# Peptides against a protein of PDB entry 3JWR, part 156

Target 1, 323 residues: chain A of PDB entry 3JWR
Amino acid sequence: TRELQSLAAAVVPSAQTLKITDFSFSDFELSDLETALCTIRMFTDLNLVQNFQMKHEVLCRWILSVKKNYRKNVAYHNWRHAFNTAQCMFAALKAGKIQNKLTDLEILALLIAALSHDLDHRGVNNSYIQRSEHPLAQLYCHSIMEHHHFDQCLMILNSPGNQILSGLSIEEYKTTLKIIKQAILATDLALYIKRRGEFFELIRKNQFNLEDPHQKELFLAMLMTACDLSAITKPWPIQQRIAELVATEFFDQGDRERKELNIEPTDLMNREKKNKIPSMQVGFIDAICLQLYEALTHVSEDCFPLLDGCRKNRQKWQALAEQ
Target 2, 298 residues: chain A of PDB entry 3JWR as posed
Amino acid sequence: TRELQSLAAAVVPSAQTLKITDFSFSDFELSDLETALCTIRMFTDLNLVQNFQMKHEVLCRWILSVKKNYRKNVAYHNWRHAFNTAQCMFAALKAGKIQNKLTDLEILALLIAALSHDLDHRGVNNSYIQRSEHPLAQLYCHSIMEHHHFDQCLMILNSPGNQILSGLSIEEYKTTLKIIKQAILATDLALYIKRRGEFFELIRKNQFNLEDPHQKELFLAMLMTACDLSAITKPWPIQQRIAELVATEFWEQGDQVGFIDFVCTQLYEALTHVSEDCFPLLDGCRKNRQKWQALAEQ

## One batch from the design tools (peptide; made by RFdiffusion4, then SolubleMPNN)

Design b2_p11_7_s2 (from b2_p11_7, 5 letters changed)
Fold by OpenDDE base, seed 1:
Structure b2_p11_7_s2 (fold): chain B 323 residues (1-323), chain A 11 residues (1-11)
Amino acid sequence: as target 1 above (323 residues)
Amino acid sequence: SEEQEIEDLLA
């Protein structure tokens, strides 16, 4: 395609030029082509292209395929969300120095997972899928959408000309796919809530050990969630804009719940309750975000900007809630 | 609680 030719022929700017190592990164000013260029840079600077012998054209095609399989009519869970998740992963690995704690296969898997974790998202949560009796709800009992995202990820990875993992051994390939699956599934916040206590206790007791395979898996799951939720850590203008996108998508679901399911939406998804957004954001930060970024900072102190950003945004949301 | 509602909706 013309798009592929353009991307494959383009000079890829440095990570410094693209600012993709910054925790404060914003994609708002970037074209779709520039987001693809950023993605190439992430793979290159993590040594994934070299270490796993990726062909440039194949990587370009894969990126474009991933981007294409996000829906454009979804307000938040689109390519830009996936891209920002991957960028936060990249920043955590580089600036946060988590790269030194992980294997190349784990890094490869995390980056692929971050980009793929919401593939074909439909702008509705698992609860809606279940209540609407969607065909996907018959295939999976739990983490319905996350299983679907992984299936889409696997489909793309196996598509002709998109096989970025073709340079891996059979064992490396199996390991990578296992980690990708676990990482994508970990983005189900229900699973995060279920598992986070174990992680926090290990940190609190100073018993956290990445050499333990179970603890490694747990950490990768927590890191995925930290990147998936990283909008909450961004500078206030960015955070506020992303919160508007989230609210838009949630309100769209609430409208559909009224129309299609004949139910009254919860406050979070109720367009008439938009005045509660600031207080709900404070609640979200306290219930879900703060402890995660605190724990992550204990694993790597260089991840502090994520925690600091989260704290600052809590203050901003609290101030709005008091008005 | 508001916290539980947030957890249920984000999941």
Scores: peptide ipSAE 0.044, ipTM 0.790, DockQ to the pose 0.181
Fold by OpenDDE base, seed 5:
Structure b2_p11_7_s2 (fold): chain B 323 residues (1-323), chain A 11 residues (1-11)
Amino acid sequence: as target 1 above (323 residues)
Amino acid sequence: SEEQEIEDLLA
């Protein structure tokens, strides 16, 4: 395609120029081409292209295929969300110095998973899919969308000309796919809530050890969630704009819940309760986000900007809730 | 619970 030709021929700017190492990164001003260039830079600077012998054209095609398999009519869970998740992963690996704690296969899997974790998202949550008796709800009982996202990821990875993992041995390939699947499934917030207590307790007791395979898996899951939710850590103007996108998508679901399911939506998805957004954001930060970024900062102090951003945004949301 | 509502939103 013309898009592939343009991407493959383009000079890829440095990570410094693209600012993709910054936790404060914003994609708002970037074109789709620039987001693809950023993604190439992430793979290159993490040594994934060299270590796994990725062909440039194949990587370009794969990135474009991933981007194409996100829906444009979804307000938040689109390519830009996946891209921002991957960028936060890149920043956590580089600036947060987590790269030094992981294997190349784990890094490869996390980056692919971050980019792929919401593939073909429909702008509705698992609860809606289940309640609407969607065909996907017949295939999977739990983490319905996350299983679908992984299936889409696998489909793309196996598509002609998109096989970025062709340079891996059979063992490396199997390991990578296992980690990708686990990482994508970990983005189910229900699973995060179920598992986070173990992670926090290990940190609290100073017993956390990444050399333990189970704790490694747990950490990768927590890191995925930290990147997936990283919008809450962004500078206030960015956070506020992303919160509006999230609210738009949730209100769209709420409208569909009224129309299609004949139910009253929860406050978070109720357009009529827009005035509760600030207080709900404070609740979200307290219930879900703060402990995660605190724990992540204990694993790597260089991840402090995520925690600091989350705390600052809590203050901003609280101030709005008091108006 | 608020936590369950948040789970339903992002999951």
Scores: peptide ipSAE 0.044, ipTM 0.792, DockQ to the pose 0.280; fails the geometry check
Fold by OpenDDE base, seed 4:
Structure b2_p11_7_s2 (fold): chain B 323 residues (1-323), chain A 11 residues (1-11)
Amino acid sequence: as target 1 above (323 residues)
Amino acid sequence: SEEQEIEDLLA
């Protein structure tokens, strides 16, 4: 395709030029081509291209395939969300120095998972999919969409000309897919809530050890969630804009819940409760986000900008809630 | 409540 030719022939700017190592990164000014170039740089600078012998054209095709399998008519859970999740992962690995704590296969899996974690998202949550009796709800009982995202990820990875994992041994391939699956499933916030207590307790007791396979898996899950929710850590103007996208998508779901399911939506998804957004954001930060970024910062102090951003945005939302 | 906020997110 013309897009592939353009991407494959383009000079890929440095991570410094692209600012993709910054936790404060914004994609708002970037074209789709530039987001693809950023993605190439992430793979290159994480040594994934070299270590796993990725062909440039194959990587380009894979990136474009992933991007193509996000829906444009979804306000928040689109390519830009996946791209920002991956960028936060890259920043956490590089600037946050998490790279030194992980294997190359884990890094490979996390980056693929971050880019793929919401593939073919439909702008509705698992509860809606279940309540609407969607065919996907018949295939999966729990983490319905996350299973679907992984299936889409696997489909793309196995598609002709998209096989970025072809340089891996059979064992490396199996390991990578296992980690990708676990990482994508970890983005189900319900699973995060179930598992986070173990992680926080290990941190609190100073018993956290990445050499333990179970704790490693737990950490990768927490790291995925931290990147998935990283919009809450962004500079206030960026946070506000992303919060508007999230609200738009949630209100669209709430509107559908009223019309299609004849139910009153929760306040979070209720357009009539727009004035509650600031207080709900404070609640979200307190209930979900703060402890996660605190714990992540305990694993690596260089991740502090995520925690600091989250705290600053809590203050901003609280100020709005008091008006 | 915090619990309600979690429930809203999971709904």
Scores: peptide ipSAE 0.039, ipTM 0.775, DockQ to the pose 0.177; fails the geometry check
Fold by OpenDDE base, seed 2:
Structure b2_p11_7_s2 (fold): chain B 323 residues (1-323), chain A 11 residues (1-11)
Amino acid sequence: as target 1 above (323 residues)
Amino acid sequence: SEEQEIEDLLA
């Protein structure tokens, strides 16, 4: 395709030029091509291209395939969200110094998972999928969409010309897929809520040890969530704009809940309750986000910008909630 | 709880 040719032939700017090492990164001014270039740079600078012998054209095709399998008519859970999740992962690995704590396979898996974790998202949550009796709800009982996302990820990885993992041994391939699956499933916030207590307790007791395989898996899950939610850490103008996208998508779901399910939506999904967004954001930060970024910062102090950003945005939302 | 409410909404 023309897009593939353009991408494959393009000079990939440095991470410094692209600012993809910055926790304050914004994609708002980037074209789709530039987001793809950023993604190439992430793979390259994490040594994934070299270490796993990725062909440039195959990587380019894979990136474009992933992008294509996000829906354009979804306000928030689209390619830009996945891209920003991956960028946060990259920043956490590089600037946050987490790269040195992980294996190359784990890094590979996390980056693929971050880009893939919401593939073919429909703009509705698992609850809606379940209540609407969607065919996917017959296949999976829990984490319905996350299972679907992984299935889409696997489909793309196995598609002709998209096999970025072809340079891996059979054992490396199996390991990578296992980690990808676990990482994508970990983005189910329900699972985060179930598991985070163990992580926080290990941190609190100073017993956290990445040499323990179970704790490693737990950390990867927490890191995925931290990147998935990283919009909450962005500079206020960026945060506010992203919050509007989230609200738009949630309100669209709420509208569908009324029409299709005959249900009055919750405040979060209710267009009539947009005035509650600031207070709901404060609640979300307090209940979900702050502890996670605090814990992550305890693992690596260089991740502090995420925590700091989250705290600053809490203050901004609180100020709006008080108006 | 607020946590459960958020879970119900976001999961």
Scores: peptide ipSAE 0.043, ipTM 0.786, DockQ to the pose 0.251

Design b2_p11_7_s3 (from b2_p11_7, 6 letters changed)
Fold by OpenDDE base, seed 5:
Structure b2_p11_7_s3 (fold): chain B 323 residues (1-323), chain A 11 residues (1-11)
Amino acid sequence: as target 1 above (323 residues)
Amino acid sequence: SEFEELEDLLS
């Protein structure tokens, strides 16, 4: 395709030029091509291209395939969300110095998972999928969308000309797919809530050890969530704009719930209660985000900008809630 | 609860 030709022939700017090591990164001004270039740079600078002998054209095709399999008519859960999740992962690995704590296969899996974790998202949550009796709800009992995202990820990875993992041994391939699956499934916030207590307790007791396979898996899950929710850590103008996208998608779901399911939406999904957004954001930060970024900062102090950003945005939302 | 509503937030 013309798009592939353009991407494959383009000079890939440095991570410094692209600012993709910054926790304050914004994609708002970037074209789709530039987001793809950023993605190539992430793979390159994490040594994934070299270590796993990725062909440039194959990587380009894979990136474009992933991007293509996000829906354009979804306000938030689109390619840009996946891209921003991956960028936060890259920043956490590089600037946050988490790269030194992980294997190359784990890094490979996390980056693929971050880019793929919401593939073919439909702009509705698992609860809606279940209540609407969608065909996907018949295939999976829980984490419905996350299972679907992983299936889409596998489909792309196995598609002709998209096989970025062809340079891996059979064992490396199996390991990578296992980690990808676990990472994508971990983005179900319900699973985060279920598992986070173990992680926080290990940190609190100073017993956290990444050399333990179970704790490693737990950490990768927490890291995925931290990147998935990283919009809450962004500079206020960026955070506010992303919050508007989230609200738009939630309100669209609420409208569908009212129309299609004949139910009154929850406050988060109810456009008539948009005045509650600031207080709900404070609640979200307190209930979900703060402890996670605190714990992550304890694992690596260089991740402090995420925690600091979250705290600053809490203050901003609280100020709005008091008006 | 508000907390239960958050379980499906962004998922």
Scores: peptide ipSAE 0.043, ipTM 0.795, DockQ to the pose 0.233
Fold by OpenDDE base, seed 2:
Structure b2_p11_7_s3 (fold): chain B 323 residues (1-323), chain A 11 residues (1-11)
Amino acid sequence: as target 1 above (323 residues)
Amino acid sequence: SEFEELEDLLS
């Protein structure tokens, strides 16, 4: 395609130029092409292209395929969300110095997973999918959408001309896919809530050890969630805009819940309760986000900007809630 | 619960 040709032929700017090592990164001003260029840079600077002998054209095609398999009519869970998740992963790996704690296969898997973790998202949560009796709900009992996302990820990875993993040995390939699956599934916040206590306790007791395979897996899951939720850490103007996108998507679901399921939506998804957004954001930060970024910062102090951003945004939302 | 609502947040 012309898009592929343009991407493949383009000079990829440095990570510094693209600012993709910044935790404060914003994609708002970037074109789709620029987001793809950023993604190439992430793979390159993490040594994934070299270490796994990725063909540039194949990588470009894969990126475009991933982007294509996000829906444009979804307000938040679209390519830009996936891209921002991956960028946060990149920043955490580089600026946060987590790269030094992980294997190349783990890094490869995490980056692929971050980009792929919401593939073909429909703008509705698992609860809606289940309640609407969608065909996907018949295939999976838990983490319905995350299983679907992984299936989409696997489909793309195996598609002709998109096989960015072709340079891996059989064992490396199997390992990578396992980690990708685990990472994508870990983005189900229900699973996060279920598992985070173990992680926090290990940190609290100074017993956290990445040499332990179970703890490594746990950490990768927590890291994925930290990147997935990283919008909450962004500078306030960016945070506000993203919060509006989230609200839009949630309200769209709420509207569908009323129309299709004949139910009253929760406050989170109720268009009529926009005034509760600030307080709900405070609640979300307190219940879900703060402890995670605190724990992550204990693993790597260089991840502090994520925690700091989250704290600052909590203050901003609290101030709005008090008005 | 409010907590259950948060579980479904973004998932």
Scores: peptide ipSAE 0.043, ipTM 0.794, DockQ to the pose 0.241
Fold by OpenDDE base, seed 3:
Structure b2_p11_7_s3 (fold): chain B 323 residues (1-323), chain A 11 residues (1-11)
Amino acid sequence: as target 1 above (323 residues)
Amino acid sequence: SEFEELEDLLS
């Protein structure tokens, strides 16, 4: 395609020029081509292209395939969300110095997972899928969408001309897929809530050890969530804009719940309760986000900008909630 | 109820 030719022939700017090591990064002004260039730079600067002998054209095709398999009619869970998740992962690895704590296979898996974690998202949560008796709900009992996202990820990885993992040994390939699956499944917030207590307790007791395979898996899950939720850490103008996208998608679901299921949506999904957004954001930060970024900062102090951003946005949302 | 809503946030 012309798009592939343009991407493959383009000079890839440095990470410094693209500012992709910044936790304050915004994609709002970037074209789709520029997001793809950023993605190439992430793979290159993490030494994944060299270490796993990726062909440039294959990587370009894979990136475009991943982008293509996000829906444009979904307000938030689209390519830009996946791209921002991957950028936060890259920033956490580089600026946050987490790269030094992980293997190359783990880094490879996390980056692929971040880009792929919401593939073919339909703009509705697992609860809606279950209540609507969607065919996907018959295939999976828990984490329905996350299983679907992984299936889509696997499909793309195995598609002709998209096999970025062809340079891996059989064992490396199996390990990578295992980690990708675990990382994508970890983006189900229900699983995060279930597992986070163990992580926080290990940190609190100063017993956290990345050399333990179970704790490593737990950390990778927490890191995925931290990147997935990283919009809450962004500078306030960026946070506000992303919050509007999230609200739009949630309200679209609420509208469908009324129309298709004849139910009154929850406040989060209810367009008539826009005035509750600030207080709900404060609740979200307190219940889900703060402890995670605190714990992550304990693992690597260089991740502090994520925690600081989250705290600052809590203050901003609280001020709005008091009006 | 508020917590249940938060469980579905962004996933």
Scores: peptide ipSAE 0.048, ipTM 0.801, DockQ to the pose 0.225
Fold by OpenDDE base, seed 4:
Structure b2_p11_7_s3 (fold): chain B 323 residues (1-323), chain A 11 residues (1-11)
Amino acid sequence: as target 1 above (323 residues)
Amino acid sequence: SEFEELEDLLS
């Protein structure tokens, strides 16, 4: 395609120029081509292209395929969300010094997972999919959408001309896919809630050990969630804009819940309750986000900007809630 | 519950 030709021929700017190492990164001003260029830079600077012998054209095609398999009519869970998740992963790995704690296969898997974790998202949560009796709800009992996202990821990875993992041995390939699957499934917030206590307790007791395979898996799951939720850590103007996108998508679901399912939506998805957004954001930060970024900062102090951003946004949301 | 509502946030 013309898009592939343009991407493959383009000079890829440095990570410094693209600012993709910054936790404060925003994609708002970037074209789709520029987001693809950023993605190439992430793979390159993490040494994934070299270490796993990725062909440039194949990587370009894969990136474009991933982007193509996000829906444009979804307000938040689109390519830009996936891209921002991957960028946060990149920043956490580089600026946050997490790269030094992980294997190349784990890094490869995490980056692929971050980009792929919401593939073909429909703008509705698992509860809606289940309640609407969608065909996907018959295929999967739990983490319905996350299983679908992984299936889409696997489909793309196996598509002709998109096989960025062709340089891996059979064992490396199996390991990578396992980690990708676990990482994508970890983005189910219900699983995060279920597992986070173990992670926090290990940190609290100073017993956290990345050399333990189980704890490594747990950490990768927490890291994925931290990147997936990283919008909450962004500078306030960016946070506000993303919160609007989230609210739009949730309200769209709420409207569909009323119309299609004849149910009253929760406050979070109720357009009539938009005045509760600030207080709900505070609640979200307190219940879900703060402890995660605190724990991540304990693993690597260089991840502090995520925690600091989260705290600052809590203050901003609290101030709005008090008005 | 309010907590269950929060679990759906960004998932």
Scores: peptide ipSAE 0.048, ipTM 0.802, DockQ to the pose 0.227

